# Peptides against a protein of PDB entry 4XPM, part 12

Target 1, 160 residues: chain A of PDB entry 4XPM
Amino acid sequence: VMLHSKNVKGFLENTLKPYDLHSVDFKTSSLQSSMIITATNGGILSYATSNNDVPKNSINEINSVNNLKMMSLLIKDKWSEDENDTEEQHSNSCYPVEIDSFKTKIYTYEMEDLHTCVAQIPNSDLLLLFIAEGSFPYGLLVIKIERAMRELTDLFGYKL
Target 2, 67 residues: chain B of PDB entry 4XPM
Amino acid sequence: DIKGTIAFDTHGNVIESTGVGSQRIEDIGDLSKVTLDAEGFAQVQGDSLLVHLYKRNDITLAVYTSA

## One batch from the design tools (peptide; aimed at target 1 V24, target 2 Q43 I59 L61)

Design b1_p12_1_s3 (made by RFdiffusion4, then SolubleMPNN; from b1_p12_1, 4 letters changed)
Fold by OpenDDE base, seed 5:
Structure b1_p12_1_s3 (fold): chain B 160 residues (1-160), chain C 67 residues (1-67), chain A 12 residues (1-12)
Amino acid sequence: as target 1 above (160 residues)
Amino acid sequence: as target 2 above (67 residues)
Amino acid sequence: SIRDFLRNYPLP
């Protein structure tokens, strides 16, 4: 199934859902944001946010979107730096993973009080980015983004 | 009696936690150094609680019990 | 047993 912009938006919205194990007393919050951004300049191609209370075209919405733009750019910059830093790639903040024989890396970054996770969609110019509250465990966030990325095979190899 | 749990990955990052485990994330550093037996199990005395360890698929589960 | 609990504990 080809991923169009509308489909991608819906996909990202679904990633916002919390992790809930019914059999144990463990449940996360929803992700604050889920985005696909460009690895080249950190531009947002698609995004979803759990903040649905903001009126459309309001100043609050503008501020929220601007905040996402800022975060995406900052994370992209750090990701880019780490991709060119051998030491950072061997830190505990970097998870080398393989998806269907495609290799990529998952990075965890703390942004103020938020927990973020970013990964390059294999062989593409795109990054998948999750932003969660500080209470969201990094280990679970990594697993979440890996599994999400496995569903984005249509974007593998995508070049801008 | 089980008092709580912590699951963590090979990087020492939390995957999930319950009960007292949620307040003992700092134990991961020491727990990650524990040598497991051939079946992937170990027991260690941590503070006032007994910690039962089990590792599978690169995930380590720690279960805290009173005894 | 505790080992059974560990083995059957739901993990991602």
Scores: peptide ipSAE 0.702, ipTM 0.949, DockQ to the pose 0.854
OpenDDE base, seeds 1, 2, 3, 4: peptide ipSAE 0.701, 0.700, 0.702, 0.701; ipTM 0.949, 0.949, 0.949, 0.949; seeds 1, 3 fail the geometry check

Design b1_p12_1_s4 (made by RFdiffusion4, then SolubleMPNN; from b1_p12_1, 4 letters changed)
Fold by OpenDDE base, seed 5:
Structure b1_p12_1_s4 (fold): chain B 160 residues (1-160), chain C 67 residues (1-67), chain A 12 residues (1-12)
Amino acid sequence: as target 1 above (160 residues)
Amino acid sequence: as target 2 above (67 residues)
Amino acid sequence: SIREFLKNYPLP
C-alpha cells in the first residue's frame, strides 16, 4: 500500500485545520502551510496552504509558492545541521518521539514571525513540515505533527 | 479561556511565548520563584490574569487565563 | 481541564 499524490495532498489539506481544545475553550488558527519535502534537497513533493484567496497563476500566487520553496529549503538546511549536531538534538527545540517503535525527532523553528515544526518521517528520506502563525503554540504543533505522522505509515521507510 | 502562554527553562531562557504571554516575558522572574505542589502545579494571580504553572524537569509552562 | 492541558503539553 502506497499513498498516491492526490491522497497525500488531501491529507495535508486536512492537517491545516485548527487545533480545537473545547475543554479549555481554546482554538488555534489554521496552519498556514503543510508540506512533505525531501530531506536531501528540501524539494516539495506535496503541499497545502490555507490561503485560497489568491488567483491561480497570478504573480501573488507565484510569489507565495516561491516563498514556500524558500522556507522549505531553509528549514531543511537547519534540520540537516541539527541532525548532525548532538548538542542541537538535546536543545529546547528538539522533541524525540517514538511512533510504533520507530524513533524520530520533531524540531521547532522560528521563521521570522512564524512558528514552524518539522519531523523526519521514520526511516524515510521525507520530512513533514508545518508552518503556522506565531500565535500557534509549539507544543500544540508538536502534538499535531506527531498525530499526522501516525497516519503516514505508508511512507515509513520511503527512500528516494 | 487561554489568553497566552510562556515556556521557559530553569535559567529563564524562553522556549516560546504566545498571546498575552509574549507581552509578559518579564513575569518569568517572579514565576520562577513560585512554589509548586507535589504534582508540579501552581496558580498565581498576575495583573488581571490568572497564571497556571506546570513544571516538568527543567521546563516550566505558564498559561494565562481570564479566570 | 487546565491541569490536563498543562500535563499533556509537550515539552522539550
Scores: peptide ipSAE 0.755, ipTM 0.945, DockQ to the pose 0.354
OpenDDE base, seeds 1, 2, 3, 4: peptide ipSAE 0.751, 0.694, 0.753, 0.752; ipTM 0.943, 0.948, 0.944, 0.943; seed 2 fails the geometry check

Design b1_p12_2 (made by RFdiffusion4)
Pose (drawn by RFdiffusion4):
Structure b1_p12_2 (pose): chain A 143 residues (1-50, 63-86, 92-160), chain B 67 residues (1-67), chain P 12 residues (1-12)
Amino acid sequence: VMLHSKNVKGFLENTLKPYDLHSVDFKTSSLQSSMIITATNGGILSYATSNSVNNLKMMSLLIKDKWSEDENDTNSCYPVEIDSFKTKIYTYEMEDLHTCVAQIPNSDLLLLFIAEGSFPYGLLVIKIERAMRELTDLFGYKL
Amino acid sequence: as target 2 above (67 residues)
Amino acid sequence: IENYLKERAEDF
């Protein structure tokens, strides 16, 4: 099994969109970046930006390790269930940036959102949890 | 009139904020400790501003008005 | 306000 590079890239581009509420006068900026990376090496499989390529590789590996350390050391952590599949959503403050990361269930891949510091964490968590619901094709993807 | 809002989750993380809500994000620590009535409502205040609380689906809404 | 909050909460 392999990834359909163009469609995954299109998916990540779609996850970039900001929230724009009218019930209250509230709007976020769009995500800084959205990436799918390996849980193993932190290597980037696909990404979308709304800052540079060099900067994403560094952040990705960093969050991969932070996630790896938290995932087996016996911040916020949100246990989630999607169609009886379990994963965990972590938030990490990366300098002035807000990030969310979660393992795609039973897969060797992580989904990573990078947003500005003004993007509320609770909202970032909801965005990534719903986005993961669209990634059932990637559940169980093994390297 | 509504002077502001804050919505936050069970971890106390913010989902959204407007008005004086964005200036009073620190209120969440106290607000999250408020025990709501049987229907999910409460009213509390730190100062001249009245905070109306409603919680459902693990999301608390706080709206700020005058008392 | 109570009706407003109930209607507003449905957005989540």

Design b1_p12_2_s1 (made by RFdiffusion4, then SolubleMPNN; from b1_p12_2, 7 letters changed)
Fold by OpenDDE base, seed 1:
Structure b1_p12_2_s1 (fold): chain B 160 residues (1-160), chain C 67 residues (1-67), chain A 12 residues (1-12)
Amino acid sequence: as target 1 above (160 residues)
Amino acid sequence: as target 2 above (67 residues)
Amino acid sequence: IREYLEKLAELY
């Protein structure tokens, strides 16, 4: 089944859900946002946010979207720099991973007080981006985004 | 009698922490250097707590107990 | 305690 825009939106919304480990007293906050952006320009193709209390077409909504656009662009730029920097690719903030037979990298970035992680969807022009509060552990973010990408096989090899 | 837990990856980044483990994130540096047995287990005696270690699939679990 | 650790590891 091919992923359509609406299906992608729903998928991203599901990624917002907090991680709850019932066996131990551990539960995270929800992700603040989850996005699919272009690796070329940092343009947002799809996104989901945990704060849905903002009225549609309000100034607050516009500001929130603009904030996401800014974050997307900043992270895309940093990702692009790291993809061209061997030293950064071997830093503790870079996780080389293999999904099925495809290789990609997961990067963790501190953005002000937020914890973010980004990864190129294998062989595609797309990036998956998670933004969480500072209390969300980086190790868990990496696991979360890796598992999410495994569900996006329809986007593997997607070219703009 | 578990006082807390820490789970961390091969980069030393936290996956989860609970109880006293949340206050002992700095232990990860030392815990990551502990030699594990063939089954992936180890025990490390701390100042007041015993740390039980288990590593599987590049994830290390640390459980803190009083004994 | 080992069994407990093994069970916990399955959650990740």
Scores: peptide ipSAE 0.529, ipTM 0.940, DockQ to the pose 0.914
OpenDDE base, seeds 2, 3, 4, 5: peptide ipSAE 0.492, 0.450, 0.509, 0.517; ipTM 0.939, 0.937, 0.939, 0.940

Design b1_p12_2_s2 (made by RFdiffusion4, then SolubleMPNN; from b1_p12_2, 8 letters changed)
Fold by OpenDDE base, seed 1:
Structure b1_p12_2_s2 (fold): chain B 160 residues (1-160), chain C 67 residues (1-67), chain A 12 residues (1-12)
Amino acid sequence: as target 1 above (160 residues)
Amino acid sequence: as target 2 above (67 residues)
Amino acid sequence: LRQYLEELAKLY
């Protein structure tokens, strides 16, 4: 079944759900946002945001469309720089991974007090981007985004 | 009687932490250097706690118990 | 305890 725009948004919304380990007293917060953006321009193709206590239409609302656009662009730029930097690709913030037979990289970035991770959907012009609170551990973010990408096989090889 | 846990990856980044483990994230540096047995287990005696280690598929789980 | 650790590790 081919992923359509509505299906993609629903998928991203599901990624917002907190991680809850029932066997131990561990539960994360929800992701603040989850996005698919273009690797070329950082344009948002699809996104989902969590409800928060920030008033709607607030300038300081991190989940506002304008804030998401800014974050998307900033992270895309940093990703682009790292993809052209051998040293950064071998840093502790870069996770080379293989999904099925496809290789990609997961990058973790500190953005102010937020924890973010981004990965190129294999062989595509698209990036998957998670934004979480600072309490969300990076190791778990990496696992989360890797598992999410495994469900996006329909987007593998997608070219703009 | 588990006092806490830490799970971390090969980069030393936290996956999860609970209890006293949440206050001992700095232990990851030393714990990552511990030699594990053939089955992926080890034990490390701390100041007042015993740390039980298990590594599988590049994830290390540390469980803190009373010594 | 080892079995417990193994079971917990499967959750990650």
Scores: peptide ipSAE 0.306, ipTM 0.935, DockQ to the pose 0.887
OpenDDE base, seeds 2, 3, 4, 5: peptide ipSAE 0.282, 0.280, 0.294, 0.303; ipTM 0.933, 0.933, 0.934, 0.934

Design b1_p12_2_s3 (made by RFdiffusion4, then SolubleMPNN; from b1_p12_2, 7 letters changed)
Fold by OpenDDE base, seed 5:
Formats: sequence, structure tokens, C-alpha cells
Structure b1_p12_2_s3 (fold): chain B 160 residues (1-160), chain C 67 residues (1-67), chain A 12 residues (1-12)
Amino acid sequence: as target 1 above (160 residues)
Amino acid sequence: as target 2 above (67 residues)
Amino acid sequence: IKEFLKELAKLY
């Protein structure tokens, strides 16, 4: 199934859903944001946010979007730095993973009080980015983004 | 009786926590150093609680019980 | 407890 813009948006919206383990008393909050951004300049290609109470075209919406743009750029910059830093790639904040024989890395970053993780979609110019509250465990966030990335095979190898 | 749980990965990052486990995240450091048996199990006495460990793949589970 | 642990591990 080819991923079009609408499909990607819907996919990202689905990633916002909280993780609920029914067998144990554990349930997370929803992700605050889920984005696909460019690895080149941190531009947002698609995004979803759990904040749906903001009126469209309002000042609050503009501020929210601007905040996402800022965060995406900052995370992209840090990701880029880490990709060129051997020490950072061997830190506990970096998870080398393999998906269907494609290698990539998942990085966790604390942004203020938020927990974030980012991963390059294999062999692509795209990054998948999750932003969650500080209560969202990093280990689970990594698992979540890995599993999500496995569903984005259509974007593997995508070049801008 | 189970008092809580912690799941953590090989990086020592929390995957999930429940009950008393949520208040004992700092235990991960020590728990990660515990030698597991051939089946991936171990038991560790911590404070007043017994910790039952099980590691499968890259995930370690810790279950806290009173005994 | 062991069986419980094994079952829980399958959730992740």
C-alpha cells in the first residue's frame, strides 16, 4: 500500500494512542506529537498532535505549530551531530536496530520536561519523531517507534 | 502477592513500571548486574521485598513480592 | 511466578 500524505497523517495520528497493557496495571498517556521530518533541514513533512482543542488558524494553533517546528529543528540538529559522533552513537541514548535487514538508529533525547525519540527511516532522508510527556518511559518509547517504523516500509530509501 | 513490576531494556531504560516498582526505578542499576540462571531467572532480596527477575531477549522483567 | 514472568515477557 502506497503511503500518500493523507495516509501518513492518519498513521501518525494512530501512533499518538496510549500504550495500554491490559494484563498489568500500566497505561501511558498519549504522545504529544508524532512527526515525519526531513533529516536535511528538520522540515516537517507530516505531523499529528494530541492537542485537538485549539481552534484552527488561531493564535494558539500558530504558536503550537511553531513550537513543533522549533522542536523538530532542534532534534534534527542534535541527531545530525550524534550521527557524526562515535561516542554519542555508543551512549545509552542510542539504539542500533535492524528492520528487515535495514539498519538504523533510535536516539532518545530529553527536551525540557519532555521525552523524545527520533529515528532515521532506513536509507531515507526522513526522520520519525515522537514527543511524549516526561512520564513516558524511554524504553517503551523506543519500542514504540521501532514498531511504528516497521510499518513505514514504503518510505524506506526515500530521498528528497 | 505481587506488589509491583518493572520492565527495562539493556540500556537500563524503563519500559514499564507498576505498583511499588514505580517507586524503585533506581533498582534497575543493581538488577541489571544480577547473574541469571540458564533459564533466565533469578531472585534478589531487596529491602523488604523479594524481586523475581526474568530476562528474555533484551527485556528484563522484575516482579516484586512480599516473599 | 516463573510462568507469570514468562507470560508477561510476551507482552513486550
Scores: peptide ipSAE 0.646, ipTM 0.947, DockQ to the pose 0.901
OpenDDE base, seeds 1, 2, 3, 4: peptide ipSAE 0.633, 0.640, 0.619, 0.634; ipTM 0.946, 0.946, 0.945, 0.946

Design b1_p12_2_s4 (made by RFdiffusion4, then SolubleMPNN; from b1_p12_2, 6 letters changed)
Fold by OpenDDE base, seed 5:
Structure b1_p12_2_s4 (fold): chain B 160 residues (1-160), chain C 67 residues (1-67), chain A 12 residues (1-12)
Amino acid sequence: as target 1 above (160 residues)
Amino acid sequence: as target 2 above (67 residues)
Amino acid sequence: IREYLKELAKLY
């Protein structure tokens, strides 16, 4: 059973929050964007962004959304290529993980000056995608996306 | 205030780098020679930054801070 | 800072 679209949007908005270790005086910046996209076409099913000051239906909003669409497609393509490349799956930018016996891989990609992280929701046609500033350590980004994915068990096995 | 990080293996190969660490890959040679304490930690003053080291198994992490 | 290092090291 797929989560309601509104619930998914709210979930993604929550993932934008900085990573806080709590044990030390260190906190990351907020994510720029968080998205659920299709693994097949890179289409955006749901997204959240930290910049909410853009008026709706404005040209600036359109440009922002178009940028997200482009990044989504590019990352999907990179992910797809890596999933079909054994060598890339064994690179240091690929992190195999297991969530409740379900296996998936987390990939990190540098997109211009941004740090991105993407993972297939286990056994699904969906990808979870985080986009952060270059100051966001990849290691923490990976931890963040893994923990977030553990909250998306309802989407495990989802097929388009 | 973390300015950057480097992760490298026992051979000095870069596994990952972020921030100023991406521009300080050359430091690995010197960092690999640093004696670590019993828990695998050390601190090294380099240039204007303090480098915090931690080695677990075959992986060494270097975190650059202003102090 | 040590806790931060330990958390990162878990990924490798």
Scores: peptide ipSAE 0.506, ipTM 0.712, DockQ to the pose 0.406
OpenDDE base, seeds 1, 2, 3, 4: peptide ipSAE 0.505, 0.502, 0.503, 0.504; ipTM 0.659, 0.699, 0.689, 0.683

Design b1_p12_3 (made by RFdiffusion4)
Pose (drawn by RFdiffusion4):
Structure b1_p12_3 (pose): chain A 143 residues (1-50, 63-86, 92-160), chain B 67 residues (1-67), chain P 12 residues (1-12)
Amino acid sequence: VMLHSKNVKGFLENTLKPYDLHSVDFKTSSLQSSMIITATNGGILSYATSNSVNNLKMMSLLIKDKWSEDENDTNSCYPVEIDSFKTKIYTYEMEDLHTCVAQIPNSDLLLLFIAEGSFPYGLLVIKIERAMRELTDLFGYKL
Amino acid sequence: as target 2 above (67 residues)
Amino acid sequence: IKDWLKERSEEF
């Protein structure tokens, strides 16, 4: 099994969109970046930006390790269930940036959102949880 | 009139904020400790501003008005 | 306010 590079890229581009509420006068900026990376090496499989390529590689590996350390050390952590599949959503403050990361269930892949410091964490968590519901094709993807 | 709003989750993280809500994000620590009535409502205040609370689906809404 | 909060909460 392999990834359909163009469609995953398109998916990540779609995850970039900001929230724009009218019930209250509230709007976010769009995500800084959205990436799918390996849980193993932190290598980037696909990404979308709304800063530079060099900067994404560094952040990705950093969050992979932070996630790896938290995932087995016996911040916020949100246990989630999707169609009886379990994963966990972590938030990490990366300098002045807000990030969310979660392992795609039973996969060797992580989904990572990078947003500005003004993007509320609780909202970033909801965005990534719903986005993961669209990634059933990637559940169980093994390297 | 509504002076502001804050919506936050069970971890106390913010989902959204407007008005004086964005200036009073620190209120969440106290607000999240408020025990709501049987229907999910409460009213509390730190100062001249009245905070109306409603919680459903693990999301608390707080709206700020005058007392 | 109470009706508004109930209606608002359904948007989540």

Design b1_p12_3_s1 (made by RFdiffusion4, then SolubleMPNN; from b1_p12_3, 6 letters changed)
Fold by OpenDDE base, seed 4:
Structure b1_p12_3_s1 (fold): chain B 160 residues (1-160), chain C 67 residues (1-67), chain A 12 residues (1-12)
Amino acid sequence: as target 1 above (160 residues)
Amino acid sequence: as target 2 above (67 residues)
Amino acid sequence: IRDWLKELAKLY
C-alpha cells in the first residue's frame, strides 16, 4: 500500500464541497479543512482548505498551516484518549461503523466554535479529519466522513 | 402545506433542518421517543402543526405541515 | 406524504 499525495490531496479538496440536498432547501457551507493525519503523532500527511485567499509562502499562510497542525495534534490526542475510554466510545460523540467488514469509529468534537469529525481509516495508522463551521450539523458531518472513508479503501491497512 | 423539515440520527444529532424545523431542533428529544408503526411512520400534533415522522436505517425524518 | 417521506429518506 502506497500513499499517493497528489491523488489524496485532490480527494480531500473534493470533500470540501458543500453538501446540497436538492429535494429540500438545505445546503451547507464548505468544509474549512479536510486532512489525513497520523494516528501516532497527529502529523499532517495531506490537507485541503477552503481558504485559498491567502498567498502562498505568506506569513498568513504559514500561520494557517501552523493552526492546522495545532488542531490536528489536539484532535489526535483527544481521539487517542477516547480510544482508550470505554465510556467515551459509548457516548453520543462516537459512531461505530463498518465498511466492507472493517470496523472503525467516527468521533465528533467541538473545537472552539468549529465542528470537527475524525475517524481512523480501517486497520491503518491514519486518521481522516474534517473541520467545519459551527453551523454544519454533526449528524451530516458524520455521514459525510463515512462516505468519504468508503472511497479510501486503498489506504485501509496502511502502516507508517 | 410543508412548513419545514428535520432529519436526525440515533444520537439525536441533526442531519438537516429547513423552514420551521430549523427553529424546532429542541423537538428532537421528544420526537425520538415517539412510537412508530410497523412501517416506520408516526404523526404527532403540536403547536398548530402536524409532524409526520419516518425512520429508516437509523435516520428519522420529521416533516412539519399545517394539516 | 408517506411515499414522499420514503423517497426523501433515500437522500440520506
Scores: peptide ipSAE 0.676, ipTM 0.950, DockQ to the pose 0.926
OpenDDE base, seeds 1, 2, 3, 5: peptide ipSAE 0.667, 0.666, 0.643, 0.669; ipTM 0.949, 0.949, 0.948, 0.949

Design b1_p12_3_s2 (made by RFdiffusion4, then SolubleMPNN; from b1_p12_3, 8 letters changed)
Fold by OpenDDE base, seed 2:
Structure b1_p12_3_s2 (fold): chain B 160 residues (1-160), chain C 67 residues (1-67), chain A 12 residues (1-12)
Amino acid sequence: as target 1 above (160 residues)
Amino acid sequence: as target 2 above (67 residues)
Amino acid sequence: IREFLRKLAEEY
């Protein structure tokens, strides 16, 4: 079954949900944004944001979309550089992971005061990107994006 | 009596923290070096608190108690 | 405490 655009949007919206523990009093904020972008140009194919209280066609909406575009480009560029840097791939900001025998890497990046993580969807031209507040722990962000990618098997091997 | 918790991964990055654990993130470096028993547990005496450790699937949990 | 740790670990 192919993952349709509506399904992808809904999937990304679900990733925004906070992480809530039951054994201890711990609950994160929602992700600010969740995106699927192209690895080549950082173009946004699909996205979700936690701030949906902005009127359509408003200046605030335009600014928010432009900000996402800018962030996606910056992170894509950093990702591209790190994919060609052995030292960066061995830093504490890089997590090699394997999903159903497919290998990929999760990178964490500090972007201003935001915590971000990005990972190439295995064997694809696509990146999954999470943007969270600075209070969102990186270790948990990595867990979150890894688990999310496990649900995107339909996009494994996707080429532009 | 639990005073706080920390969870961290093999990279030393925080997964979660609560209570006094939120103020003791710097402990991760030392806690990551503690030798665990066969079941993945250990206890370490900290400043005034006892730290209970448990590692499972590359995640280390630290629970701070008064005793 | 061990039981608590085990329970907490299951949430990850």
Scores: peptide ipSAE 0.777, ipTM 0.951, DockQ to the pose 0.887; fails the geometry check
OpenDDE base, seeds 1, 3, 4, 5: peptide ipSAE 0.774, 0.776, 0.776, 0.777; ipTM 0.951, 0.951, 0.951, 0.952; seeds 1, 3, 4, 5 fail the geometry check

Design b1_p12_3_s3 (made by RFdiffusion4, then SolubleMPNN; from b1_p12_3, 8 letters changed)
Fold by OpenDDE base, seed 1:
Structure b1_p12_3_s3 (fold): chain B 160 residues (1-160), chain C 67 residues (1-67), chain A 12 residues (1-12)
Amino acid sequence: as target 1 above (160 residues)
Amino acid sequence: as target 2 above (67 residues)
Amino acid sequence: IRELLRKLAELF
């Protein structure tokens, strides 16, 4: 069974949920955004955002989507550069990981006051991208995106 | 009595922090260099706090208690 | 304290 577009949207919405560690009274904010974009052009295939206060089809929504498009393009470009840079791949911002025998990399990028992380879905032309507030710890963001990636096996090997 | 916690990964990035741990993120540099026992534990005496360390699967947990 | 640390670590 393949992940349909509506299922992907719901999946991304679920990734927005804050991490709550009750035992130590630690709770994060929700992710600002979660999206799947193309590795080739940074085009958004699916996205979710925690800001639901904007009316649908409003100018504010359009501006918000445009902002996401801008961020996705910028992050895709940075990712592309790093994938062709040995030094960046060995930097503290790169986490090589293996999921079900598939290798990929998780990159953390600070964008203005936001904390972001991006990872190529294994053997695919797709990137998973999380955008969080600056208070969201990078180490936790990496864990979050890795675990999310493990649930996207249907997209492994997806080619455009 | 736990005064705070820090969890961090092998890159030195914070996973979580609470209490006094949130104010002592700079400790990660030194804590990451502490030699752990065979079970993955260690204790480090600070200025006024005792730090209990446990590392498992590339994640280090530091728990701060009163000395 | 070790048991506490183990339990807390399992949350990650």
Scores: peptide ipSAE 0.613, ipTM 0.944, DockQ to the pose 0.914
OpenDDE base, seeds 2, 3, 4, 5: peptide ipSAE 0.612, 0.611, 0.613, 0.612; ipTM 0.944, 0.944, 0.944, 0.944

Design b1_p12_3_s4 (made by RFdiffusion4, then SolubleMPNN; from b1_p12_3, 7 letters changed)
Fold by OpenDDE base, seed 1:
Structure b1_p12_3_s4 (fold): chain B 160 residues (1-160), chain C 67 residues (1-67), chain A 12 residues (1-12)
Amino acid sequence: as target 1 above (160 residues)
Amino acid sequence: as target 2 above (67 residues)
Amino acid sequence: IRDWLRKLAELY
């Protein structure tokens, strides 16, 4: 299995798009960030962010990336703890799901004023991570990440 | 006349809310306990609003209308 | 309204 960075980057960028229900007066903000990170160390393999107005190689870009790295590590650590905690797995913040006969769990975490959602790509060493504003409902965030993960079947079973 | 909506999942987490529904998220606790008919529908009388419920799979829709 | 609810539910 080969991880195509360009394809993954484009995929993550697409996940940033807001959810718009035209039948009702409801539209979310764009995701702040979307990432694929390692389940082992929380290292970022690929990421996308909604704010692309930051000049490349600028100090602001570096700070932004560093912030993502910090969040990814924190979320990875919490995810790891929860995976070893049966009580946390039965909380309303954990969603067991099955995709094409593959089982995984979706976790929601509040990070300061942000709403985050993370899920292990089935049978892989990878986590998919969404970061959104606090106005983004958790229930919808879960649906969004589940649907997104269904498009990542090529990464199922991916081992580092 | 629809005054608002709430969609929520089996965990009680909000999927979406509009109108007066956005101000009545606390209703989810009670709405989740309402017995639905065989087709997944119910109606619940609120303060001054009528709540129309429909559940399909793991998602419940609540629509608030005038009583 | 039931029909409308059914249609709306399909959006999720």
Scores: peptide ipSAE 0.499, ipTM 0.917, DockQ to the pose 0.915
OpenDDE base, seeds 2, 3, 4, 5: peptide ipSAE 0.349, 0.419, 0.473, 0.454; ipTM 0.889, 0.878, 0.914, 0.903

Design b1_p12_4 (made by RFdiffusion4)
Pose (drawn by RFdiffusion4):
Structure b1_p12_4 (pose): chain A 143 residues (1-50, 63-86, 92-160), chain B 67 residues (1-67), chain P 12 residues (1-12)
Amino acid sequence: VMLHSKNVKGFLENTLKPYDLHSVDFKTSSLQSSMIITATNGGILSYATSNSVNNLKMMSLLIKDKWSEDENDTNSCYPVEIDSFKTKIYTYEMEDLHTCVAQIPNSDLLLLFIAEGSFPYGLLVIKIERAMRELTDLFGYKL
Amino acid sequence: as target 2 above (67 residues)
Amino acid sequence: LDENYEKLYDYI
C-alpha cells in the first residue's frame, strides 16, 4: 500500500481553512501548516502551508520526539475514539505557535497542525479530531 | 447587552472568545470550577460584569453582560 | 455551540 501523494496533499490543503463564525463575532486565521509525518523518524510525507520548508522539517522532528516521549512516559492530552479506533491528541506550545499532533489510529503516521498563537487550543483540538475522521483510508498504514 | 463571550472545553482550553471575553481568559480557572444547575446553567461574577454560564456536550459557554 | 447560544439567550 502507498499514499496517493496528490490527494493527501489536497486533503492537508483543505485542513488549512480558518473558522469564521457569525453567531459570535469570531474568526481565526488559517493554519500556518498541516502535515502528515512518520511516527518513526519524524519524516514528512506530505504538507500544506497557507512558514518555510526548512522550518517545517525542524518542527516536525521536534514534535515527533515530544509526542514519542509523552506516548510512553509511564500540556493537554485528549483521548479520542473514531469508529472504535483509539488515538490521542496532544497540544504543544512551539515557541509562539500552537500545535496539535495525533497518531493516525493504528498507523505509523502522525497528523500535525501548526497554527498561530492566537488560534485557540480547544478549537485546534476539535479541528484535528474532525480532520482525523476523514482519514480512515490511512488507519493501520504501516511503514 | 452582551459585552463578550468565552467558550471553553473540559480541559479548560479556549474554543473561542470575543469582547471582554478575550481580555478575561484568566477567568476560566474559576468559571470551570462552577457547579452548574440540573439543566446546565449558572451565574457568577468577578466584578461589575455578570457571567452567564451554560454547558452542554463538554463545552461551556460564558457570556458577559452587566448586572 | 449555536444550540448553546440559543439556550443561553432564551434563559437570559

